# Peptides against a protein of PDB entry 7AL2, part 76

Target 1, 85 residues: chain A of PDB entry 7AL2
Amino acid sequence: YEIMLIRPKTIDDINYVVDQVLEESNPVILDLSFLEKESPANFKLAGEKIKQMRSNYGAEALLLSRCNDKNLIIIAPKGVSLVRK

## One batch from the design tools (peptide; made by RFdiffusion4, then SolubleMPNN)

Design b2_p24_6_s1 (from b2_p24_6 with T2S V6I K7D N18D E20S E21K)
Fold by OpenDDE base, seed 4:
Structure b2_p24_6_s1 (fold): chain B 85 residues (1-85), chain A 24 residues (1-24)
Amino acid sequence: as target 1 above (85 residues)
Amino acid sequence: LSDEEIDKILEEITDNEDISKYYE
């Protein structure tokens, strides 16, 4: 698999993340800081999509780092284990 | 969105034991 890196800015980007995780089975490292600052509605949408992938498809997600300029989350499809050492 | 609201969402969508550990 490939690890995708994206800072979503549009709904198309959010859907791209969903496609990568569910259809391509690729982990995605997301920076949600743009949506957080520029579109609360789309930030919530992204959150709902991640929640749905976790609840319905066995995806796992971990917050990697949060500060004023970044909100990094990794979401991995079922079968790719995220482990904190 | 307030920081509190964002934190709540992050808590809901991640598997972290304590998200505060990942804040600067």
Scores: peptide ipSAE 0.761, ipTM 0.943, DockQ to the pose 0.920
Fold by OpenDDE base, seed 5:
Structure b2_p24_6_s1 (fold): chain B 85 residues (1-85), chain A 24 residues (1-24)
Amino acid sequence: as target 1 above (85 residues)
Amino acid sequence: LSDEEIDKILEEITDNEDISKYYE
């Protein structure tokens, strides 16, 4: 698999993340800082999509780092295990 | 969105035991 990196800015970007996780089975490292600051509605939408992938498809998600200019989350498909040491 | 609202969403969508450990 490949690991995708994206800082989504639009609904199309959010749907791209869903496609990468569910259709391509690729983990995605997300920076949600743009949506958080510029579009609360799309930030909430991104959250709902991640929740749905976890609830319905066995995806896992972990917060990697949170600060003023970054909101980094990894979302992994069911076949990829995320482990914290 | 307030910081509190963002924290609630992050807690809801991640598998972290405690998200505060990942805040700088």
Scores: peptide ipSAE 0.761, ipTM 0.943, DockQ to the pose 0.924
Fold by OpenDDE base, seed 2:
Structure b2_p24_6_s1 (fold): chain B 85 residues (1-85), chain A 24 residues (1-24)
Amino acid sequence: as target 1 above (85 residues)
Amino acid sequence: LSDEEIDKILEEITDNEDISKYYE
């Protein structure tokens, strides 16, 4: 698989993340900082999509780093394990 | 969104034991 890196800015970007995880089975490292600051509605939407992928499709997600200018999360499809050491 | 609201969302969408450990 491939690991995708994206800082989503639009709904199309959010749906791209969903497609990568569910259809392509690729983990995605995403930075939600743009949506957090520029589109709270789409930040909430991104959150809902991640919740749905976790609850309905067995995806896993971990917060990697959080500060004023970044909000990094990795989401992995079922079958790719995320392990904290 | 307030920091509290963001924290609540992050707690809901991640598997972290304590998200505060990942704040700088």
Scores: peptide ipSAE 0.761, ipTM 0.943, DockQ to the pose 0.929
Fold by OpenDDE base, seed 3:
Structure b2_p24_6_s1 (fold): chain B 85 residues (1-85), chain A 24 residues (1-24)
Amino acid sequence: as target 1 above (85 residues)
Amino acid sequence: LSDEEIDKILEEITDNEDISKYYE
């Protein structure tokens, strides 16, 4: 698999993330900082999509880093294990 | 969005035990 890196700015970008996780089975490292600052509605939408992938498809997600300039989350499809040590 | 609202969403969408440990 490949690991995708993206800082989504639009709904199309959010749907791209969903496609990568569910259809391509690729982990995605997301920076949600743009949506957080520029579109609260789309930030919430991104959150809902991640929740749905976790609840319905066995995806896992971990916060990697949070600061003023970034909000990094990795989401992995079922079958790719995320391990915190 | 307030910091509280953001924290709530992050807690809901991640598997972290304590998200505050990942804050700078």
Scores: peptide ipSAE 0.762, ipTM 0.943, DockQ to the pose 0.944

Design b2_p24_6_s2 (from b2_p24_6, 9 letters changed)
Fold by OpenDDE base, seed 4:
Structure b2_p24_6_s2 (fold): chain B 85 residues (1-85), chain A 24 residues (1-24)
Amino acid sequence: as target 1 above (85 residues)
Amino acid sequence: LSEEEILEILEEITDNEDISKYVE
């Protein structure tokens, strides 16, 4: 698989993340900082998509770092294990 | 969104045991 890195800015970007995780089975490292600042609605939408992938498809998601200019989350499809040491 | 609301969402959508360790 490939690991995708994206800072989504649009609904199309959010749907791209869903496609990468569910259809391509690629982990995605997300920076949600643009959405949380520029579109609370789309930030919430991204959150809902992540919840749905976790609840319905066995995806895992971990917060990597949250600061003033960055909100990094990794979401991995089922079969890719995220482990914290 | 307030910072508190953002943190609540992050807690809800991630599998971290304690997100405070990852928040500045």
Scores: peptide ipSAE 0.787, ipTM 0.952, DockQ to the pose 0.919
Fold by OpenDDE base, seed 2:
Parts: structure tokens; C-alpha cells; sequence
Structure b2_p24_6_s2 (fold): chain B 85 residues (1-85), chain A 24 residues (1-24)
């Protein structure tokens, strides 16, 4: 698999993340900082999509870091384990 | 969104034991 890096800005970008996780089975490292600041509605939408992937498809997600200019989350498809050491 | 609302969302969508350790 590949690990995708993306800072989504649009609904198309959010759906790209969903496609990468569910269809391509690729982990995605997301920076949600753009949506958080520029589109709270789409930030909420991204959150809902992540919740749905976790709830319905066995995806896992971890917050990596949140600061003033970054909001980094990794989401992994079922079968790719995220482990904190 | 308030900081509190953002942190609540992050708590909901992640599997972290304690997200405060990952927030500046």
C-alpha cells in the first residue's frame, strides 16, 4: 500500500480521502487545518466521514499533532494497525 | 467553531487515549 498525504480544501478532497481509505486501502495522513479555519462546515463533514469509516468499515484514526498551523490525523484502513509505543 | 468544539470532535474521531498529549 501507499501512504497518502493531503491537506484537504474541498469536498472533492474529502471524498478523495474516503476513496483512498476504503477503495484503495491506503492509509492517509490528513492535515485538517485548512478546513478548520476556512470551512467549519467541511471540517465537520470531514469528521463525520472519519467517524463513518471507523464505525462502518473498521478504519482506525489517531491524532498525531494539533497546533496553530497543523491538525494532523492518520486514518488507516482495516488491516493496517496503528500502534502507539 | 470554538476550541472546545474542535477538541470534542477530535476526541470523537480518533482512538487516542488522551488527546491532550497531542495538542499544543
Amino acid sequence: as target 1 above (85 residues)
Amino acid sequence: LSEEEILEILEEITDNEDISKYVE
Scores: peptide ipSAE 0.786, ipTM 0.951, DockQ to the pose 0.920
Fold by OpenDDE base, seed 5:
Structure b2_p24_6_s2 (fold): chain B 85 residues (1-85), chain A 24 residues (1-24)
Amino acid sequence: as target 1 above (85 residues)
Amino acid sequence: LSEEEILEILEEITDNEDISKYVE
């Protein structure tokens, strides 16, 4: 698999994340800082999509860091294990 | 969005035991 890195700015970007996780089975490292500041509605939408992937498709998501104008989350498809040491 | 609202969303969408450890 590949690990994708994206800072979503549009709904199309959010849907790209969904496609990468569910269709391509690629983990995605997200920076949600743009949506958080520039589009609260799309920030909420991104959140809903992540919740759906976790609840319906077995995806796993971890907050990596929120600081210094970064809001980093990794979301992994079912079959890719995220381990905290 | 308020900081409280943002943190609530982050709590809902992640599997972290305690997100406060990852938030400055």
Scores: peptide ipSAE 0.787, ipTM 0.952, DockQ to the pose 0.950
Fold by OpenDDE base, seed 1:
Structure b2_p24_6_s2 (fold): chain B 85 residues (1-85), chain A 24 residues (1-24)
Amino acid sequence: as target 1 above (85 residues)
Amino acid sequence: LSEEEILEILEEITDNEDISKYVE
């Protein structure tokens, strides 16, 4: 698999994340800071998509870091284990 | 969105034990 990195800005980007996780089985490191600041509605949408992937498809997600400039989350498809040490 | 709302969403969508450890 590949690890994708993206800072989503549009709904298309959000759907790209979903596609990468569910269809391509690639983990995605995403920065939600743009949506958080520029489109709270799409931030919420991204959140809902992540919830759905976790609830329905066995995806896992971890917050990596949040500050004023970054909101980094990794989401991994089923089969890729995320482990905090 | 307020900071509180954002943190609530992050808590909801992640598997972290305590997200406060990852928030500046």
Scores: peptide ipSAE 0.786, ipTM 0.952, DockQ to the pose 0.922

Design b2_p24_6_s3 (from b2_p24_6, 8 letters changed)
Fold by OpenDDE base, seed 3:
Structure b2_p24_6_s3 (fold): chain B 85 residues (1-85), chain A 24 residues (1-24)
Amino acid sequence: as target 1 above (85 residues)
Amino acid sequence: LSDEEIDEILREITDNEDISEFYE
C-alpha cells in the first residue's frame, strides 16, 4: 500500500480520502487545519466520514499532532494496524 | 468552532487514549 498525505480544502478532497481508505486500502495522513479554519461545516463532514469508516468498515484513526495551525490525523483501512506505544 | 468543539470531534474520530498528549 501507499501512504497518502493531504490537507483537504473541498468536499472533493474529503471524498478522495474516503476513496483512498475504502477503495484503494491506503492509509491517509490528513491535515484538517484548513477545514477547521475555513469551513466548519466541511470539518464536521470530514469528521462524520471518518466516524463512518471506523464504525462500518473497521478503519482506525489516530491524532498525530495538534496545535494552532496543525490538525494531523492518520486514518488506516482495516488490515493496516495502528499501534500506540 | 470553539476549541472545546474541536476537541470533542477529535475524541470521537480517533482511537487515542488521551489526545492531549499530542497537543503542543
Scores: peptide ipSAE 0.754, ipTM 0.941, DockQ to the pose 0.931
Fold by OpenDDE base, seed 1:
Structure b2_p24_6_s3 (fold): chain B 85 residues (1-85), chain A 24 residues (1-24)
Amino acid sequence: as target 1 above (85 residues)
Amino acid sequence: LSDEEIDEILREITDNEDISEFYE
Protein backbone atom coordinates (compact mmCIF):
# COMPACT_ATOMS: atom_id res chain seq x y z
CA TYR B 1 0.00 0.00 0.00
CA GLU B 2 0.90 3.67 -0.16
CA ILE B 3 0.83 6.23 2.61
CA MET B 4 -0.93 9.37 1.50
CA LEU B 5 -0.22 12.82 2.89
CA ILE B 6 -2.77 15.60 2.70
CA ARG B 7 -3.80 18.83 4.36
CA PRO B 8 -7.47 18.91 3.39
CA LYS B 9 -8.96 22.25 2.45
CA THR B 10 -12.24 21.30 0.78
CA ILE B 11 -14.98 18.72 0.96
CA ASP B 12 -13.43 17.11 -2.10
CA ASP B 13 -10.24 16.66 -0.11
CA ILE B 14 -12.18 15.08 2.73
CA ASN B 15 -13.81 12.68 0.31
CA TYR B 16 -10.39 11.94 -1.14
CA VAL B 17 -9.29 10.79 2.30
CA VAL B 18 -12.33 8.55 2.57
CA ASP B 19 -11.65 7.10 -0.85
CA GLN B 20 -8.01 6.41 -0.05
CA VAL B 21 -8.85 4.62 3.16
CA LEU B 22 -11.92 2.67 2.09
CA GLU B 23 -11.40 2.07 -1.62
CA GLU B 24 -7.63 2.06 -2.00
CA SER B 25 -6.83 0.68 1.45
CA ASN B 26 -4.11 3.26 1.92
CA PRO B 27 -3.26 4.87 5.24
CA VAL B 28 -3.56 8.64 5.22
CA ILE B 29 -1.63 11.15 7.26
CA LEU B 30 -3.71 14.28 7.31
CA ASP B 31 -3.28 17.73 8.78
CA LEU B 32 -6.62 19.10 9.91
CA SER B 33 -5.22 22.51 10.82
CA PHE B 34 -6.56 24.25 7.72
CA LEU B 35 -10.12 23.09 8.26
CA GLU B 36 -9.85 23.77 11.97
CA LYS B 37 -9.04 27.41 11.33
CA GLU B 38 -10.80 28.15 8.06
CA SER B 39 -13.92 25.99 8.15
CA PRO B 40 -15.18 24.67 11.47
CA ALA B 41 -18.09 23.05 9.65
CA ASN B 42 -15.77 21.06 7.40
CA PHE B 43 -13.55 20.24 10.35
CA LYS B 44 -16.56 18.69 12.03
CA LEU B 45 -17.43 16.93 8.79
CA ALA B 46 -13.95 15.47 8.56
CA GLY B 47 -14.30 14.30 12.12
CA GLU B 48 -17.60 12.63 11.36
CA LYS B 49 -16.11 10.87 8.35
CA ILE B 50 -13.25 9.55 10.44
CA LYS B 51 -15.68 8.36 13.10
CA GLN B 52 -17.74 6.61 10.45
CA MET B 53 -14.71 4.88 8.99
CA ARG B 54 -13.72 3.69 12.44
CA SER B 55 -17.21 2.59 13.42
CA ASN B 56 -18.36 1.02 10.18
CA TYR B 57 -15.22 -0.09 8.37
CA GLY B 58 -12.73 -0.96 11.08
CA ALA B 59 -10.38 1.90 10.40
CA GLU B 60 -8.03 3.07 13.15
CA ALA B 61 -6.81 6.57 13.80
CA LEU B 62 -4.14 8.13 15.97
CA LEU B 63 -3.26 11.68 16.77
CA LEU B 64 0.36 12.27 15.82
CA SER B 65 0.92 15.87 16.79
CA ARG B 66 -1.13 18.77 18.07
CA CYS B 67 0.00 22.35 18.47
CA ASN B 68 -1.14 25.81 17.49
CA ASP B 69 -0.28 25.33 13.82
CA LYS B 70 -0.82 21.65 13.15
CA ASN B 71 -3.29 18.88 13.81
CA LEU B 72 -1.80 15.68 12.45
CA ILE B 73 -3.73 12.43 12.39
CA ILE B 74 -3.02 9.11 10.76
CA ILE B 75 -5.95 6.99 9.71
CA ALA B 76 -5.37 3.43 8.58
CA PRO B 77 -7.71 1.03 6.85
CA LYS B 78 -8.77 -2.26 8.32
CA GLY B 79 -5.85 -4.64 8.23
CA VAL B 80 -3.19 -2.01 8.82
CA SER B 81 -2.54 -1.85 12.53
CA LEU B 82 -1.61 1.37 14.26
CA VAL B 83 0.37 0.83 17.43
CA ARG B 84 1.61 3.34 19.94
CA LYS B 85 4.50 2.13 22.10
CA LEU A 1 -14.29 26.16 17.58
CA SER A 2 -12.90 26.40 21.06
CA ASP A 3 -9.88 24.40 22.15
CA GLU A 4 -12.19 22.34 24.33
CA GLU A 5 -14.46 21.52 21.41
CA ILE A 6 -11.49 20.54 19.26
CA ASP A 7 -10.05 18.38 22.02
CA GLU A 8 -13.38 16.64 22.43
CA ILE A 9 -13.57 15.88 18.73
CA LEU A 10 -10.00 14.60 18.68
CA ARG A 11 -10.71 12.29 21.59
CA GLU A 12 -13.75 10.95 19.77
CA ILE A 13 -11.99 10.26 16.46
CA THR A 14 -8.68 8.82 17.66
CA ASP A 15 -7.56 5.71 19.48
CA ASN A 16 -5.02 7.49 21.65
CA GLU A 17 -5.06 6.64 25.32
CA ASP A 18 -4.30 10.25 26.18
CA ILE A 19 -4.16 12.84 23.42
CA SER A 20 -2.40 15.28 25.73
CA GLU A 21 0.80 13.30 25.27
CA PHE A 22 0.90 14.59 21.70
CA TYR A 23 0.23 18.22 22.52
CA GLU A 24 3.01 20.76 22.54
Scores: peptide ipSAE 0.755, ipTM 0.942, DockQ to the pose 0.917
Fold by OpenDDE base, seed 5:
Structure b2_p24_6_s3 (fold): chain B 85 residues (1-85), chain A 24 residues (1-24)
Amino acid sequence: as target 1 above (85 residues)
Amino acid sequence: LSDEEIDEILREITDNEDISEFYE
């Protein structure tokens, strides 16, 4: 598999993340900081999509870094284990 | 969005034991 990196800015980008996780089975490292600041509605939408992937498809997600200008999360499809040590 | 609202969303969408550990 491949690990994708994206800072989503649009609904199309959000749907791209969903496609990568569910259809391509690729982990995605995403920075939600743009949506957080520029589109709260789409930030909430991204959150809902991640919830759905976790609830319905066995995806896992971890917060990697949070600061004023960064909101970095990794989401992995079922079968890719995320481990904190 | 308030910091509290953001934190709540992050807690809901991640599997971290304590998200504050990754705050700067």
Scores: peptide ipSAE 0.753, ipTM 0.941, DockQ to the pose 0.927
Fold by OpenDDE base, seed 2:
Structure b2_p24_6_s3 (fold): chain B 85 residues (1-85), chain A 24 residues (1-24)
Amino acid sequence: as target 1 above (85 residues)
Amino acid sequence: LSDEEIDEILREITDNEDISEFYE
């Protein structure tokens, strides 16, 4: 698999993340900082999509870093295990 | 969104035991 890196800015970007996780089975490292600051509605939408992937498809997600300019999350499909040491 | 609202969303969408461990 491939690991995708993206800082989504649009709904199309959010849907791209969903496609990568569910259809391509690729982990995605997300920076949600743009949506957080520029589109609270799309930030909430991204959150809902992540919840749905976790709830319905067995995806896992971990927060990697949080500060004023970063909101980094990794989302992994069911076939890829995320482990915190 | 307030920081508190954002933190609540992050807790809901991640598997972290404590998200504050990853705050700077």
Scores: peptide ipSAE 0.754, ipTM 0.942, DockQ to the pose 0.926

Design b2_p24_6_s4 (from b2_p24_6, 9 letters changed)
Fold by OpenDDE base, seed 1:
Structure b2_p24_6_s4 (fold): chain B 85 residues (1-85), chain A 24 residues (1-24)
Amino acid sequence: as target 1 above (85 residues)
Amino acid sequence: LSDEEILEILKEITDNEDISKYIE
């Protein structure tokens, strides 16, 4: 698989993430910092999509880092295990 | 969104044991 890296800015970007995880079975590293600051509604939407992927499709997600300029999440499709050591 | 609201969302959508370890 490939690991995708994206800082979503639009609903199309959010849907791209969903497609990568569910259709392409690729993990995605997300930087949610743009949505957090510029579009709270789309930040919430992104969160709901991640919740849905976790609850309905067996995806896993981990917060990697949150600081002033980053809000990094990895979302992995079912079959790719995320392990914190 | 407040930082508190964002943190609550992050807790909801991630599988971290303790997200405070990943927050600066």
Scores: peptide ipSAE 0.777, ipTM 0.948, DockQ to the pose 0.916
Fold by OpenDDE base, seed 3:
Structure b2_p24_6_s4 (fold): chain B 85 residues (1-85), chain A 24 residues (1-24)
Amino acid sequence: as target 1 above (85 residues)
Amino acid sequence: LSDEEILEILKEITDNEDISKYIE
């Protein structure tokens, strides 16, 4: 698999993330800082999509860092284990 | 969004045991 890195700015970008996780089985590192600042509605939508992937498809997600105008989350598809040490 | 609202969303969508360790 590949690890994708994206800072989504649009709904199309959010759907791209969903496709990468569910269809391509690729982990995605998300920077949600743009949506957080510029579109609260789409930030909430991104959150809902992540919750749905976790609840319905066995995805896992971890916050990597929120600081310095970054809000980094990794979302991994079922079968790719995220391990905290 | 307030910082509180953002934090709540982050808590809902992540599997971190202690999310505060990842927030400055």
Scores: peptide ipSAE 0.777, ipTM 0.948, DockQ to the pose 0.934
Fold by OpenDDE base, seed 2:
Structure b2_p24_6_s4 (fold): chain B 85 residues (1-85), chain A 24 residues (1-24)
Amino acid sequence: as target 1 above (85 residues)
Amino acid sequence: LSDEEILEILKEITDNEDISKYIE
C-alpha cells in the first residue's frame, strides 16, 4: 500500500480521502487545518466521514498533532494497524 | 468553531487514549 498525504480544501478532497481509505486501502495522513479555519462546515463533514469509516468499515484513526497551523490525523484502513509505543 | 468544539470532534473521530498529549 501507499501512504497518502493531503491537506484537504474541498469536498472533492474529502471524498478523495474516503476513496483512498476504502477503495484503495491506503492509509492517509490528513492535515485538517485548512478546513478548520476556512470551512467549519467541511471540517465537520470530514469528521463525519472519518467517524463513518471507523464505525462501518473498521478504519482506525489517531491524532498526531494539533497546533496553530496543523491538525494532523492518520486514518488507516482495516488490516493496517496503528500502534502507539 | 471554538477550540472546545474542535476538541470534542477530535475526541469522537480518533482512538487516542488522551488527546491532550497531542495538542499544543
Scores: peptide ipSAE 0.777, ipTM 0.948, DockQ to the pose 0.921
Fold by OpenDDE base, seed 5:
Structure b2_p24_6_s4 (fold): chain B 85 residues (1-85), chain A 24 residues (1-24)
Amino acid sequence: as target 1 above (85 residues)
Amino acid sequence: LSDEEILEILKEITDNEDISKYIE
């Protein structure tokens, strides 16, 4: 698999993340900081999509870091294990 | 969005045991 890195800015970007996780089975490292600041509605939408992937498809998501200029989350498809030590 | 609203969403969408450890 490949690990994708994206800072979504549009709904198309959000749907790209969904496709990468569910269709391509690639983990995605997301920076949600743009949506958080520039589009609260799309930030909420991104959140809903992540919830759906976790609840319906067995995806796992972890917050890596949130600070003033970054909001980093990794989401992994079922079959890719996220381990903290 | 307020910081509190953002944090609530992050808690809902992640599997962290203690999300506060990852927030500045």
Scores: peptide ipSAE 0.776, ipTM 0.948, DockQ to the pose 0.939

Design b2_p24_7_s1 (from b2_p24_7, 10 letters changed)
Fold by OpenDDE base, seed 5:
Order: sequence, then C-alpha cells, then structure tokens
Structure b2_p24_7_s1 (fold): chain B 85 residues (1-85), chain A 24 residues (1-24)
Amino acid sequence: as target 1 above (85 residues)
Amino acid sequence: MEEDLKLVEKLLGTTDEKYILKKK
C-alpha cells in the first residue's frame, strides 16, 4: 500500500480521501485544519464520511496531533492495522 | 463550529504513543 498525505480544501478532496481508503486500500494522513477554518459545512461532512468509513467499512481513524494550525488524523483501511510500537 | 470540533474528537481515537502500520 501507499500512505497518502493530504490537506483537504474541497469536497473533491474529501471524496478523494474516501476513494483512497475504500477503493485503493491506502492509509491516509490528513490535516483537517483548512476545512475547520474555511468551511464548517465541509468540515462536518468530512467527519461524517470518517464515521461512515469506520462504521460500514471497518476503517480505523486516529487523531495524531491537535494544535493551533494542525488537525492531523490517520485513517487506515480495513486491511491495515494501527499498532502501538 | 465548536460542535463540529467536538464531533471529530469524539469519533476519533487519540494516543500519546507511537504507532506503526501493518497489513493484516
């Protein structure tokens, strides 16, 4: 698999994340800080999509870092496990 | 907007530890 890195800015970016996780089985490290600041509606949509991937497709999501200018999350597809070192 | 922040934090796990990724 590939590990994707993205800071989503549009709905198309959100859908790209979903496609990477569900269709390509690639983990995604994403920064939600742009959506959080610029589009509350799309920020909420991103959260709902993450919930759906967890509930319906067995994805795992973990908050990596939350600070002033970053909101870093990793989403792992069903075939990839997040394991403590 | 604060409600959206809380939603994301509630839906996601958090950790102070290091993690690795592995295929099942």
Scores: peptide ipSAE 0.027, ipTM 0.511, DockQ to the pose 0.163
Fold by OpenDDE base, seed 4:
Structure b2_p24_7_s1 (fold): chain B 85 residues (1-85), chain A 24 residues (1-24)
Amino acid sequence: as target 1 above (85 residues)
Amino acid sequence: MEEDLKLVEKLLGTTDEKYILKKK
């Protein structure tokens, strides 16, 4: 698999994340800070998509870092385990 | 911003603040 990095800014970017996780089975490291600042609606949409991927498709999601200019989340598709040591 | 953080926490479940601070 490939690890994708993206700071989504549009709905198309959100859909790209979903496609990468569910169709391509690629982990995605997201920075949600743009959506959080610029579009509460799209930020919520992104969150709903993450929840759906977790609930329905066995994806894992973990908050990596949170500050004023950064909201980093990793989403791993089913079959890729997130392990903390 | 407080509401945004709560949303993230609801979506992801529990978070480890120690880890978050380390990676921040």
Scores: peptide ipSAE 0.026, ipTM 0.494, DockQ to the pose 0.265
Fold by OpenDDE base, seed 3:
Formats: C-alpha cells, sequence, structure tokens
Structure b2_p24_7_s1 (fold): chain B 85 residues (1-85), chain A 24 residues (1-24)
C-alpha cells in the first residue's frame, strides 16, 4: 500500500480520501486545517465520513498533531493496523 | 490538550492522547 498525504479543500478532496481508504486500502494522513478554517460545513462532512468509515468499514483513525496551522489525522483502512510500540 | 481532545471526539468519536503529537 501507499500512504497518501492530503490537505483537503473541497468535497471532491474529501471523497478522494474515502476512495483511498475504502477502495484502494491506502492509509491517508489528512490535514484538516484548511477545512476547519475555511469551511465549517465541509469540516463537519469530513468528520462524518471518518465516523462512517470507522463504524461501517473497520477503518481506524488517530489524531497525530493539532498545532499551528496543522490538524493531522491518520485514517487506516481495514487490514492495515496502527501499532504502538 | 483538552480542546484538541474534544475536537477529536467530535470528529472521530474516540480519543487517545497517546497519539497526539505537539510541539514543545
Amino acid sequence: as target 1 above (85 residues)
Amino acid sequence: MEEDLKLVEKLLGTTDEKYILKKK
């Protein structure tokens, strides 16, 4: 698999993330800082999609960093585990 | 960190501060 990095700005970007996780089985590191600042509606949508992926498809999600102009979250698809050592 | 944890709970429905990295 590949690890995708994206700072989504549009709904299309959000859907891209969903496709990467559910169809391509690629982990995605999201920077939600743009949506959080510029589009509360799309920020909410992103959160809802993440919840759905967790609840219905076995995805896992973790906050990596929240500081400065970053809001980093990793989403791992089913079959790719994040392991704490 | 409390604000950040609340944000994660809102977005993800779960939190684990062990995975939250911040600049010192």
Scores: peptide ipSAE 0.025, ipTM 0.492, DockQ to the pose 0.559
Fold by OpenDDE base, seed 2:
Structure b2_p24_7_s1 (fold): chain B 85 residues (1-85), chain A 24 residues (1-24)
Amino acid sequence: as target 1 above (85 residues)
Amino acid sequence: MEEDLKLVEKLLGTTDEKYILKKK
């Protein structure tokens, strides 16, 4: 698998994340800071998609970093475990 | 900042704090 890095700005970007996790089985590290600042509606949508991936598809999601200019989250597809050493 | 963090946690669900890096 590949690890995808993205700072989504549009609904298309959000759907790209969903596609990478569910269809390609790739972990995604995403920065939600743009959506949080520029589009509260799409920020909410992104959160709902993450919830759905966790609840319905066995994905895992963790908040990696939260500060003024970053909102970093990792989403792992089913079959890829998030492990802290 | 605390309110924003709670919003993110609400969107993600339960999150283990050991994976969260916070900047002072």
Scores: peptide ipSAE 0.026, ipTM 0.488, DockQ to the pose 0.454

Design b2_p24_7_s2 (from b2_p24_7, 13 letters changed)
Fold by OpenDDE base, seed 4:
Structure b2_p24_7_s2 (fold): chain B 85 residues (1-85), chain A 24 residues (1-24)
Amino acid sequence: as target 1 above (85 residues)
Amino acid sequence: MKEDLELVNKLLGTTDPSYILVKK
């Protein structure tokens, strides 16, 4: 698999994340800080999609870092285990 | 369902990653 990195800014970006996790089975490192600041609606949408991926598709998610201009989350597809050392 | 909801809420709202549990 590949590890994708993205700071989504649009709905298309959010859907790209979903596609990477579910269709391509690639882990994604997300920075949600742009959406959190600029689009509460799309931020909520991203959260809902992460929830769906976890609930329905066996994805895992872990908050890596959060500060004023950074909200890093790793999402792993089913079959890739996230381990915090 | 509650666990998933709480985790997402933590992902979105928690400033300290140490509070996030990885679902196995």
Scores: peptide ipSAE 0.020, ipTM 0.505, DockQ to the pose 0.211
Fold by OpenDDE base, seed 3:
Structure b2_p24_7_s2 (fold): chain B 85 residues (1-85), chain A 24 residues (1-24)
Amino acid sequence: as target 1 above (85 residues)
Amino acid sequence: MKEDLELVNKLLGTTDPSYILVKK
């Protein structure tokens, strides 16, 4: 697999994340800071998509870092485990 | 929905960068 990095700005970017996780089985490190600041509606949509991936497809999600200019979340597909050491 | 926002907020409140990725 590949680890994808993206700071989504559009709905197309959000759908790209979904495709990477569910269809390509790639983990995604995603920065939601742009959507959080510029589009509350698309920020909510991103959250809904994450919920769907977790609830229906066995994906995992975890916050890596949050500050004024960053909102980093890792999303792992069912075939990849997030392991704490 | 309020439920969707609640989940987003829950994720945003849970910070742990000490994870590694393991392929199953």
Scores: peptide ipSAE 0.022, ipTM 0.521, DockQ to the pose 0.126
Fold by OpenDDE base, seed 5:
Structure b2_p24_7_s2 (fold): chain B 85 residues (1-85), chain A 24 residues (1-24)
Amino acid sequence: as target 1 above (85 residues)
Amino acid sequence: MKEDLELVNKLLGTTDPSYILVKK
């Protein structure tokens, strides 16, 4: 698999994340800071998609880093486990 | 609706972890 890194800015970017996780089975590290600041509606949409992937497709989502101007979350598909050592 | 946004906020409210990605 590949690990995708993206700071989504549009609905197309959000859908790209969904496709990567569900269709390609690739983990995605995404920075939600742009959506949080620029589009509450799309930020909400991103949350809805994350919830759907977790609830219906066995995806896992975890916070990686939260600081000023950076909100990093990883979404892993069902075939990839997240392990803390 | 509120629940979906709350999920993201919940994730962002947690401690910063360090993880290794393992393919099954």
Scores: peptide ipSAE 0.022, ipTM 0.525, DockQ to the pose 0.151
Fold by OpenDDE base, seed 2:
Parts: sequence; structure tokens; C-alpha cells
Structure b2_p24_7_s2 (fold): chain B 85 residues (1-85), chain A 24 residues (1-24)
Amino acid sequence: as target 1 above (85 residues)
Amino acid sequence: MKEDLELVNKLLGTTDPSYILVKK
């Protein structure tokens, strides 16, 4: 698999994340800070998509870092596990 | 906004990301 990195800015970017996780089975590290600041509606949408992937498709998600200008989350598809060392 | 914060809290981990491994 590949690990994808993205800072989503548009709905297309959000859909890209969904496609990578569900269709390509790639983990995604995404920074939601842009959406959180610039588009509350799309931020909410992104959160709902993440919740759906966790609840309905067996994805795992973990907050990596939250600070002033970063909101980093990793999403792993069902076939990839997140393990604490 | 409460929903957004709740989502973040649900995703919150207690581990430093440097100690998280992704395996297939």
C-alpha cells in the first residue's frame, strides 16, 4: 500500500480521501486545518465521511496532532492496522 | 461545532504519533 498525504481544500479533495481509503485501501494522513478554518460546512462533511468509514467500513482513525495550524488525522482502511509501539 | 469537537475527541489517541506503526 501507499500512504497518501493531503490537506483537503474542496469537496473533491474529501472524496479523494474516501476513494483512497475505501477503493485503493491506502492509509491517508490528512490535515483538516484548512477546512476547519475556511469551510465549516466542508469540515463537518469531512468528519461525517470519516465517521462513516469507521462505522460502516471498518476503517480506523486516529488524531495525530492538533495545534494552532494543524489538525492531523490518519485514516487506515480495514486491511491496514494502526498499532501503538 | 459541538459535533465537530466530539468527532475530534473520539479520534483522540494518547500515543505520540512517532510511536504509531502502520502495518498491512
Scores: peptide ipSAE 0.021, ipTM 0.519, DockQ to the pose 0.151

